# Peptides against a protein of PDB entry 6EJA: the designs that were tried, part 59

Target 1, 276 residues: chain A of PDB entry 6EJA
Amino acid sequence: VEYMPANPVRIAFVLVVHGRASRQLQRMFKAIYHKDHFYYIHVDKRSNYLHRQVLQVSRQYSNVRVTPWRMATIWGGASLLSTYLQSMRDLLEMTDWPWDFFINLSAADYPIRTNDQLVAFLSRYRDMNFLKSHGRDNARFIRKQGLDRLFLECDAHMWRLGDRRIPEGIAVDGGSDWFLLNRRFVEYVTFSTDDLVTKMKQFYSYTLLPAESFFHTVLENSPHCDTMVDNNLRITNWNRKLGCKCQYKHIVDWCGCSPNDFKPQDFHRFQQTARP

## One batch from the design tools (peptide; aimed at target 1 R240 W254 G256)

Design b2_p27_6_s1 (made by RFdiffusion4, then SolubleMPNN; from b2_p27_6 with S1E P2L F7V A19E E23R)
Fold by OpenDDE base, seed 1:
Order: C-alpha cells, then structure tokens, then sequence
Structure b2_p27_6_s1 (fold): chain B 276 residues (1-276), chain A 27 residues (1-27)
C-alpha cells in the first residue's frame, strides 16, 4: 500500500544550467515537471541562447522562474555555491511559492523515485535533510577534495594558492553535491549569523567543488545535526572511466572528476536502483 | 559501469589522480 500524505510537501527544484544543451534540459524538465512543485532555473551568464530558451519555458508555466541574476560559473568554482546560496535566498523571499524542500538537479543526476513516491517519502520525513556522504576515510576525502588547499576563483579559473588548515572544532564532511534540504535548514543557512555559518561561508568561498562539502559540513556541525540522513535519493551517472581524466585541468588547478549526463537509454536504470 | 560507491569527486579520484594534482599544480 502506497502512503498518501495528507499534507504533501512541495518541492523547489533548482536547476543550474549552462551551454547549449537545450534539448537535454527539455527532456529533464519534462521528466521532473509537476504542477505542484516549483522550478527555479539559473542560466550561466555566458549562455545567452540557453537563457532565451529557458525564458520561453518560464513564460509557459506559472511555477517556473528564471533567476534575474546570472553568474559566470565554472566547473569546480566557488561561485557555484554562491549560486545555490543566492537561489535559496530568492526562494525564501518568494512568499507565493510555499515550498518545503530544496532539491538541486542536473542532467547527471535524477531522483530514484517517482514523483508520488518522492513526495510521500519527503512528506513523512519532512523534518530531515538528505545528504549523501562519501562514506570513506575522512582524511582521504579531505586530501582528494583539496579541502586543505586554498583556491581562488578568478578570471574563469580556480587557482590553487597554497595550503590551509581546516577550521578547528569543525567536523568536515562531504559527498554528493546533489541533496534534498528542508526549508528550515535552508532558512538557517541563509539567515543565520552564528559563527558556524559565517565561517563556513568564508571557508568555502575559497574551496574547490564547494557544494560537495559545504552543506554536509554546516549541517553536521549545526544545531540541526540530528536531521542528517545519509541518503540523497539519487542516481548519479558516475563513470570513472569517462569522468576521471583530469579533464578540467584547464579550468581548475586540480584533477577532479565529474559525473556524466544521462542519456535517454539510461533512464530505465532509475527504476532499478533501490537505496535504503 | 555505474559505480554506486562513487558519490563525490573525491570518491572518483584515484591516488594517482591526487598525486598528479599535487605535481601538476604546485602553489
């Protein structure tokens, strides 16, 4: 028997898109679109064609909006976190969009559940935050993520400036940069003035791939730490053979890896993946 | 092909990738 929530959660989906992949975006959008949810789309400042296409979509759907501001983001750049943080602020200020969860999406990541299943699940656990941790040796994670390195985003490049120390008293964690955050935690991240949030925002402004660690770290060290669930309910197209070729060396001073976009033939795998 | 144990860039990186990162991009 499938659970039918009495007060179903509404989701704010945030899409950060770039390039000319309008067809891929359209496919993804159609796959995730529901009238009861909200969609907030940021288009890279340099992607004018895509921006025009997305604007056309937003005009057709009342629950789809495009960010009035646009950032020039790069892979692995600290500005990507800024994009999420600003979008969170915007969404919190949209009083006409009563969303309960924040979910970011890309073509490389899809929810493993149907909309009904996802809504039912999140409605049952609406007080929880879902972030998938790396689940490995933390010291190794820190090293490979370059968290103990200082990076500066400048001129569309992530420059490694030197070494840095992890802030004392902070338990650093990370994993997937695709997460499900409840509104309460988003409010905390957005408006809190405590030392944790303030220091972490500063720390991660000089961090490579900040979205893979920022929210994990903030959550686990915050008063909301008990709401952590080590599951993002996602399937991500990680293919090591294709994604780990130091392909971003021209953009970042690090040999990072990234997942690949799903192809239409890969969609059947979404139903086959069961995660606790 | 799909590695469910990989959830982050760090998970995907090998030790060689890390060494390469350190070597190619000194501060």
Amino acid sequence: as target 1 above (276 residues)
Amino acid sequence: ELDDDVVSSADAMTDEDLELSERLFPP
Scores: peptide ipSAE 0.490, ipTM 0.893, DockQ to the pose 0.830
OpenDDE base, seeds 2, 3, 4, 5: peptide ipSAE 0.488, 0.468, 0.468, 0.454; ipTM 0.892, 0.888, 0.889, 0.888; seed 4 fails the geometry check

Design b2_p27_6_s2 (made by RFdiffusion4, then SolubleMPNN; from b2_p27_6, 7 letters changed)
Fold by OpenDDE base, seed 2:
Structure b2_p27_6_s2 (fold): chain B 276 residues (1-276), chain A 27 residues (1-27)
Amino acid sequence: as target 1 above (276 residues)
Amino acid sequence: ELDENVVSSGDAMTDEDLELSEELFPP
């Protein structure tokens, strides 16, 4: 017997896509699509073919929209955070889309719960925010993430300019850049003018892989800190050997790592897996 | 089987990767 909540939450799914993998995107979309949710898709400025494909999809579904603005993004670039932040603002301004949760998705990350399970769970915990922390030594995390380094995104490259200090009084955290945020917190991040949000937006505009740390840090230092749940209800394909040997040295002045994409066959399996 | 302890780029990096980062990309 599946529990059906009386007031089920509605989810705004945000997809940031690039390249020409339209078929893969279509498969993922079909797997996650539900009429009661909303889908907001950003296509990289350079991915014109994909943009055309996504536009076609958006015309077929009233709950699917494409960002009218498009950014040129690179792996690890600060522009990814800008993309999420602008998407959040857009979604909040869409009064005809009464979403309760913000969830980002990619081919490398997938919810392990069925839609019904996810909705039931989030409906029960609608006041919580779900971010997975690294769960290790924080100092080590800061160093390896390069959070104590200043980066500048320019000419499709993340340039390391030098060292920097973590702002005083801020408890920095981070982990997975795949999260589930409630509308209340998204509103706070989007519209708050307090020192925390203002300073962190500035700080992370010069940060490598900002989405892996920004929301964690802001949440934990905010008035909403008690809503933190160290679980993103996802599985990310980190099934790889440790160490990347500067995989992205051609675009980033840092030896960063990325997860692998899931295969289509994996999605079906994961959707049937129930975890508490 | 996925390593649930690795959730970020930094988690996946080794100490060697960190050293290489500093050596290859001096400011």
Scores: peptide ipSAE 0.468, ipTM 0.895, DockQ to the pose 0.686
OpenDDE base, seeds 1, 3, 4, 5: peptide ipSAE 0.010, 0.013, 0.402, 0.291; ipTM 0.457, 0.463, 0.881, 0.823; seeds 3, 4, 5 fail the geometry check

Design b2_p27_6_s3 (made by RFdiffusion4, then SolubleMPNN; from b2_p27_6 with S1E P2L F7V S21D E23A P27A)
Fold by OpenDDE base, seed 2:
Structure b2_p27_6_s3 (fold): chain B 276 residues (1-276), chain A 27 residues (1-27)
Amino acid sequence: as target 1 above (276 residues)
Amino acid sequence: ELDDDVVSSADAMTDEDLALDEALFPA
């Protein structure tokens, strides 16, 4: 019997979707949907067909909304972070949605716990933030992540403009771009005017794959640093055997890699449980 | 089949990929 908390947390799930992945989105949505949670979906500006489909879904559920604004995002683009940040602001301004945690999802990532387990766990650790770090040499991470390089997103391309320095006094970290953030920290990121948040927002606006590092770095250098848990409770479909091979060189001036989308046959893996 | 040691693009990127990056995008 699963323990039911007296004051269960409610989750705002943010989905950033594009292309023609309607079937995949539907499968994921059905798998994660619960009446007690909230779902905020951003559809790429160029994905009009998908947008229409998502709108239809949102009209069927009171706890599902679609962003009225739409960005044109690319793989590795800085605009992805902008999308998350704007969605966070929107969610904080939705007074009728009392969410406690922010969780982003994609077809390549699933929570490794059932809804009940996830809620129970987060209810116990409601003051914590869950970010999975790379766990390797930080200098190596910076190099491989391209954090010491300046990028500009323009015309559906990430242009490498040159080298840059990591801001002085900042301990850079990163890892998975799938995270679980409590409302308190999201409020801090959204509304703080301190030097850390201001500088990092600017820094990461010219960063490749910013979501894999921004929140880690901000959290660890913030007054909320003691709330970090090095676990995102996720299973991501990484397959190292596939290699990178600069598969995105036509979109970004970098040789990056991305995980694969989960398939229906992969759902059995979601039965696994992990503890911090 | 999932690689639990890979959590980011940086983790997935190999030294060979870095070398290739330097070749394709020289300074």
Scores: peptide ipSAE 0.389, ipTM 0.858, DockQ to the pose 0.709
OpenDDE base, seeds 1, 3, 4, 5: peptide ipSAE 0.332, 0.373, 0.360, 0.354; ipTM 0.826, 0.851, 0.846, 0.842; seed 1 fails the geometry check

Design b2_p27_6_s4 (made by RFdiffusion4, then SolubleMPNN; from b2_p27_6, 8 letters changed)
Fold by OpenDDE base, seed 2:
Structure b2_p27_6_s4 (fold): chain B 276 residues (1-276), chain A 27 residues (1-27)
Amino acid sequence: as target 1 above (276 residues)
Amino acid sequence: ELDEDVVSSADAMTDEDLELDEKLFPA
């Protein structure tokens, strides 16, 4: 018997999807769907077929909505962060959706806990934010992440314009772009006008893979820094054996790497793993 | 089979990848 909290947290799941993988999305959706949570889905501007499919789903469930705006995103593009930030704003403005946590998901990432376990855990730690850091040498991270390089997203390409400096006084961090953020921190990121948030939004608008570093950096340098937990409570389908080999050089001026999508058969493992 | 030590693109990049980056995108 699992512990049932008196006031269980409600989760806003944000899904950023593209392509034509409607069946895969449907399977994932079914796996994570719960009536007490909320689902906000952004479909790439170019993925009209998928958009139609997602709209059909949203019409069937009152707790599923699709972004009325759609961005054209590319791998590693700064526009992904814009998508998350705008989604956060939208979710905060939805007064009829009393969510407590923001969680992003993709086919390459999946929570390792059951819904009950996840809710119980987050209800116990509702004041915390869960971001997984790289946990290695920070200078090496900056170099490999290309944070010291200036990028411009234009014409479906991330152009490297040159070098740049990390802002003074900022402790840069990063890691997984899959995180669990409490509403309080999301409010801070969305509405704060302090120098940290303002400068970081500007900085990361010219950053490659911004979601892997923006929220970590903002959180750790913010008044909310004591709420960070170095754990995102999920499994990401990384396979180091495959290497990167600059597989995205045609899209970005960088030798980037990405995780693989999970297969349907992999989902069975997630429910069997309970990690703190 | 998952590599739990890799959590980001930076973690996945090898030194060889960095060298290749320098070759493909020289300053």
Scores: peptide ipSAE 0.410, ipTM 0.874, DockQ to the pose 0.683
OpenDDE base, seeds 1, 3, 4, 5: peptide ipSAE 0.312, 0.401, 0.369, 0.391; ipTM 0.684, 0.869, 0.858, 0.866

Design b2_p27_7 (made by RFdiffusion4)
Pose (drawn by RFdiffusion4):
Structure b2_p27_7 (pose): chain A 276 residues (1-276), chain P 27 residues (1-27)
Amino acid sequence: as target 1 above (276 residues)
Amino acid sequence: GAFFANSRAPGDGGISANDPMEGGPLP
């Protein structure tokens, strides 16, 4: 990531944010901002204070826009995938924004390498897609995710309605819902009317935590399957002993886990050279 | 090294991350 690219990638950051931490969001935005990238910010419908603050930012910079539509993106909700898919369509239709990669971030994310290094890395691998799979037993994954269960999002709640079959003829996969996708793959997901994309959009409209498997499943079974890199370029601070308390039991008909917050004792983790 | 770190977001909004090998129905 030390070289200087002659044709650097321009990145579309899609920020899906909620809550009250506007100053922290502004600090992270400062760290990732470059005049040649683009920023498209979705603020949860329920976070009006944060939205007003985000509007000030978008009014200041030409390469920053806010989604005019806003969803209540509850934990594990089917609406998160809807949010990504609509943002991808919006971004592809913005012809004045010639972006090469799609990167999703929350208000709790932070970069652990410089923009120069990120651009250099992605410029070398511009035809690749970066998704992290669970890598372990797939039947267990399907069960723990509830992918063989039918869910419906209404009234800001995920209702478990019954069982359903895993469709035949495709491999189902999943893992992290943080990723980096290139423009070619985003176009395929958005505009393709082939059997895979159409049926997966229907299947995942009624799926818990859809973003943790929709893009994996579509990519692995699509003509772009040979572009997958099993690495999302993220460090996620999982600690099961603390983060799996079924804490979202009142929002979804399921038990879930979330990553822990980093502390000072974790600083050395950001310097690992094992994987990008 | 990796490019981004992910921490827990407060509340139920935003990006919903689950340990893919953990979860289940309500007790």

Design b2_p27_7_s1 (made by RFdiffusion4, then SolubleMPNN; from b2_p27_7 with G1P N6I S7G P10E D12P A17S)
Fold by OpenDDE base, seed 5:
Structure b2_p27_7_s1 (fold): chain B 276 residues (1-276), chain A 27 residues (1-27)
Amino acid sequence: as target 1 above (276 residues)
Amino acid sequence: PAFFAIGRAEGPGGISSNDPMEGGPLP
């Protein structure tokens, strides 16, 4: 018997999508769609075909909207964080969308549990924020992440400009750029004028892969630090042997790793699985 | 528990759950 909460959380799904995988996105969208949730979709500025397709979907569902602004993001680009931050602001300004959780997804993601299970779980932990940390040596994380390096996003490239210092008094953390954030924390990130949020927004505007670290760092150094759960509720197809080949050296002045894609036939194997 | 399987968004634009721990500066 599945638990049905009396006051179920409502989710703002933020979909950051690009390319031409319209059918894939459509399948994923259908899999996660529910009338009680909200879907805010950002389509890369360069993906006009996909944008047209997404606009058509948004016209069919009242709880689906497309960002009126579009950014040209790159892998590892600081603009991705800007995309999330602006989306958060937009969502908070939509008074007709009373969402409780912010969940980011891409077109390649797919649910492996039912909506009821997700809602039940998040309703139980509605005051928590779900961010997965790297779980390794922090100094190593800083070095490998390039957090002590200054990057500039310009001309669809992440330029490494030089070294920089980590702000004093800040405990830097990070890991996955896929997360689930409650509305309260999103409000804090969006509207707080305290020194932490102000400095971190500035710091991470020159950071490689900022979404992998910004929210972790802000949360852990904020008054909301006790709400962190070291779990992003995701399963990833990691194969470092295949995924760590410096694939994006043409876009960023850094080498990184990326998980491998799941194939459609693989989803059945991961359904109803718990995170390792 | 896991609720989503993470895919990979390749190429310019988009997002992926990357792990730079095995990465570093360009050679």
Scores: peptide ipSAE 0.451, ipTM 0.838, DockQ to the pose 0.723
OpenDDE base, seeds 1, 2, 3, 4: peptide ipSAE 0.456, 0.455, 0.460, 0.458; ipTM 0.842, 0.839, 0.840, 0.840; seeds 1, 2, 3, 4 fail the geometry check

Design b2_p27_7_s2 (made by RFdiffusion4, then SolubleMPNN; from b2_p27_7, 7 letters changed)
Fold by OpenDDE base, seed 2:
Structure b2_p27_7_s2 (fold): chain B 276 residues (1-276), chain A 27 residues (1-27)
Amino acid sequence: as target 1 above (276 residues)
Amino acid sequence: PAFFARSRLPGPGGIGSNDPMSGGPLP
């Protein structure tokens, strides 16, 4: 009998979706849907068909809402961070949704454990924030991410404008742009007026792939730094040989990588991580 | 423990994650 926590956490799932993958999104949504959680869905401004489909879903469930604003996001764009920050503010202003954790997902994500297992785990670690760091040389990370470069998102392109300095006195970190954040930290990021949050919001508004580093950096330099867990509770199939082909050079003035699809041969990896 | 698996987003121009250690400036 899985021990049901006395005070189970409630999750705000933020879904950032685009394109024509309506069937895939529907399958994923059904897999993660629970009446005790909340679902806040942002549809890319250019994905009108998908937006109509998602609106239909939101009308069927009281705990599903769609962002009234929509951004035209691109791969690596600074607007993705803006999307998360605005969604966090919206979720905090929704007083009728008492969520405890923020979890971001896309249409390419799928649950590999049950809702009960997720809730049990997060209820045990309700005061923690789950962010995965790169786990390598930090100077190399900065160089490879282009954090010392100034980028501008304009006309569906990330323009490299020149070099910039990383703010002094800040320990920069990053890794995965998929995370699980507790409400307390989200409140801090959203409403704090301290120098750290203010400067980092400004800095990352001109950053390539800002969601891969913003929350890590803010957390580690904040009063909440002791709540960090170097684990985002995700499995991603990274294959550099296949995924790092500078395939985004038409969108960004930088070379990037993407994860690969899982294959049947990768099934053993899921079994290892599924063990309690 | 892992609770979610992620694959590549379909189509060009999709919103995806990066491998930060594999990126770099344009040649």
Scores: peptide ipSAE 0.469, ipTM 0.857, DockQ to the pose 0.702
OpenDDE base, seeds 1, 3, 4, 5: peptide ipSAE 0.445, 0.471, 0.462, 0.466; ipTM 0.840, 0.857, 0.852, 0.854; seed 3 fails the geometry check

Design b2_p27_7_s3 (made by RFdiffusion4, then SolubleMPNN; from b2_p27_7, 7 letters changed)
Fold by OpenDDE base, seed 3:
Structure b2_p27_7_s3 (fold): chain B 276 residues (1-276), chain A 27 residues (1-27)
Amino acid sequence: as target 1 above (276 residues)
Amino acid sequence: PAFFARGRAPGPGGIGSHDPMEGGPLP
């Protein structure tokens, strides 16, 4: 029996979806749906079929909304960060949705624990932010991410324009672009006019894979730095042999990797839960 | 603890993940 907290957290799930995987999305949505949470869905501008399907869902549930704006994002594109930032602003302006946590998901994600377990955990750690860092050589991370390179998203391509310097006085960090952020930090990112937030928004608007580093970097250099938990509460199947083939060279002027789908033989990995 | 499993999400929308310790400039 799960302990029910006296003041359970309410979650804003931000779903970023594309393609035609309506059935997969529906299964995932049903798995994470709860009446006390909120679901804000962004459908890629090019995915009209999926958009129609998602709109139908949003009409059936009062706590499901679809972004009135839609972006055409690409792998590694700066527009993905813009999508998150705009969705955060929208969610904060929705005064009728009192959410406590921001969680981003895609159609390829799936819950491996119950809603009660998730709510209980986040209610216990409601003041924390959950981001996973690379945990290795930061200089190597910067090089591999191309953070010292200037990129421009244009015409469905990430163009490498040249070299750039990382701003002085900023401790750059990053890792996973999947995270759980509390409302307080989201408010800070959205509305703060301090030099950190202002400079980082500008810097990351020309960054490859910005969501993998922006929130980490802002958090760790902010007054909220003590709320960082180096755990994004996700399991990802990384297989470099299969996922690192420079397969995005036609989209970005950089080589990248992708995670792989889990196989039945990977089931044991779901049982290996790491503590924050 | 982990609460979500992350798979691959290929497609025109470019929703996915990158191994932060891999990749690099084009050959």
Scores: peptide ipSAE 0.505, ipTM 0.876, DockQ to the pose 0.769
OpenDDE base, seeds 1, 2, 4, 5: peptide ipSAE 0.499, 0.497, 0.501, 0.496; ipTM 0.872, 0.875, 0.876, 0.874; seed 4 fails the geometry check

Design b2_p27_7_s4 (made by RFdiffusion4, then SolubleMPNN; from b2_p27_7 with G1P N6V S7G D12P A17S N18H)
Fold by OpenDDE base, seed 4:
Structure b2_p27_7_s4 (fold): chain B 276 residues (1-276), chain A 27 residues (1-27)
Amino acid sequence: as target 1 above (276 residues)
Amino acid sequence: PAFFAVGRAPGPGGISSHDPMEGGPLP
């Protein structure tokens, strides 16, 4: 028997999607859809076919909306963070959508537990933010992420312009760009005018892979730092041998990695061995 | 506990996902 909370949290799912995988997205959407949650979908500016398909879905469900603005994002691009920040602002301005948690997903993601289990868990920890840190050598993390390098996104490319210093007094952290954030923290990130948020927004507008570090860094240096849980509640199909081949050198002036697609046998295994 | 499985999202508008302990400057 699943625990049924008295005041269940409502989730704003932000789906950042691209390409032509409409069938895959449809399957994933059906798997996560619930009438009590909210779905805000950003379709890459270049993915017009997918946009048309998503618009059809949004017209069928009152709790599904598509961003009226669309960005052309690239792997590692600063524009991805802009996408999240703008979507957060939009969601906070939607007074008719009383959401409690922000969860980002892509078309390649899939739920491995039931909605009831997710809601029960988040309802128990509604005051927490779930971000996964790298958990290792922070200096190495900074070097490997290129956080001490200045990048400019222009013409669908991340140009490395030179070196930069990390702002003084800031404890930099990061890890996964998949997270679960409570509304209170999202409000802080969106509307705060303090030096931390202002400086970090500026800093990360010239950062490679900004979503892997921005929210971690802001949270840990903010008055909300005690709400961090070092767990993003995700399982990622990492195969470093296959995923770390510097395959994005044509897009970014840096080498990076990517997760691998799930195969049926892998997915089944992850469901059975899901971590707490 | 884990609630979502994260997969690869390839394409020109690829969403960033990176091993935080891998990568570096171009060779």
Scores: peptide ipSAE 0.512, ipTM 0.878, DockQ to the pose 0.783; fails the geometry check
OpenDDE base, seeds 1, 2, 3, 5: peptide ipSAE 0.506, 0.507, 0.501, 0.498; ipTM 0.873, 0.874, 0.873, 0.872; seeds 1, 2, 3, 5 fail the geometry check

Design b2_p27_8 (made by RFdiffusion4)
Pose (drawn by RFdiffusion4):
Structure b2_p27_8 (pose): chain A 276 residues (1-276), chain P 27 residues (1-27)
Amino acid sequence: as target 1 above (276 residues)
Amino acid sequence: TTEEEELLATLTDDQRFAYELLQEDIE
């Protein structure tokens, strides 16, 4: 990531944010901002204070826009995938924004390498997609995720309505819902009317935590399957002893886990050279 | 143990099922 690229990638950051931490969001935005990238910010419908603060930012910079539509993106909700898919369509239709990669971030994410290094790395691997699979037993993954269950999002709640079959003829996969996707794959997901994309959009409209498997499943079974890199370029601070308390049991008909917050004792983790 | 038994008592059948799978990952 030390070299200087002659044709650097321009990145579309899609920030899906909620809550009250506007100053922290502004600090992270400062760290990731470059005049040659683009920023498209979705603020949860329920977070009006944060939205007003985000509008001030978008009014200041030409390469920053806010989604005019806003969803209540509850934990594990089917609406998160709807949010990503609509943002991808919006971004592809913005012809004045010639972006090469799609990167999703939350208000709790931070960069651990400089923008120069990120651009240099992605410029070398511009035809790749970066998604992290669970890599373990797939039947266990399907069960733990509830992918064989039918869910419906209404009234800001995920309702478990019954069982369903895993469709035959495709491999189902999943893992992290943080990823980096290139423009060519995003176009395929958005505009393709082939049997895979159409049926997966339907299947995942009624799926818990859809973003943790929709893009994996579509990519692995699509003509772009040979572009997958099993690394999302993220460090996620999972600690199951603390983060799996079924804390979302009142929002979803299921038990879930979330990553822990980093502390100072974790600083050495951001310096690992094992994987990018 | 007591806190876990109290938590399990507040869960539906599907939540208890998903909770047990999460606890197996801790072991």

Design b2_p27_8_s1 (made by RFdiffusion4, then SolubleMPNN; from b2_p27_8, 10 letters changed)
Fold by OpenDDE base, seed 2:
Structure b2_p27_8_s1 (fold): chain B 276 residues (1-276), chain A 27 residues (1-27)
Amino acid sequence: as target 1 above (276 residues)
Amino acid sequence: SAEEEELLSTLTEEQRESYELLKEELE
């Protein structure tokens, strides 16, 4: 028997999209769309065609909005975190959108549960935050992610400027850049002026793939640390053999991994694959 | 480093200041 919550959570889905894959985006959007949720879409500043398409969609649905600001983001760029943070602020300032959870999505990522299952689950655990950790040696993670390196996003490139140290007293963590955050924690990240949030925002402004670590680190070192669940309840199609190479050196001074694009043949995995 | 200096030369003053502050704190 499926649990039916009396006060179901409403989700703010944030989509950060780029390129020309408007049809794929439309398919994904249609698959995840629900009238009770909210959709906030950021289109890369350089993707004008896609922006026009997304605007058309937003005009058809009252619970779909497009960011009035647009950033030029690159793979692994620090600007991605800025995009999330700004979108969080915007969403918190939208008083007409009473969302309870923040979930980021791309065309290559799907919830492993149906909408009803997801809502039921999150409604039961509405005070929790869901972030998947890397599940390995943390020191190794730091090195592989380049957290001990200083990067600068400039001219559509992530420049490696040198080494840096992890701030003292901070337990750095990370893993998946897909997360489910409750409104309370998002409020904390957005409006807190404490030393943790301030320093971490600064630290991660010069970090490669910041979304894979920022929220983990902030959460685990915050007064909200007891709300962490080591699971993001999502499927991301990673191919380590093909994706983990130095193919992105032209835009990033680092070797890393990238997820595969979602394909129709991957649909069966949404129901059969275990939570990450 | 030489690479660092080259990059810094292309930055705005605001960006450079931010970088320097971060460097002092994190290095």
Scores: peptide ipSAE 0.014, ipTM 0.369, DockQ to the pose 0.032
OpenDDE base, seeds 1, 3, 4, 5: peptide ipSAE 0.015, 0.013, 0.000, 0.008; ipTM 0.432, 0.353, 0.274, 0.359; seed 1 fails the geometry check

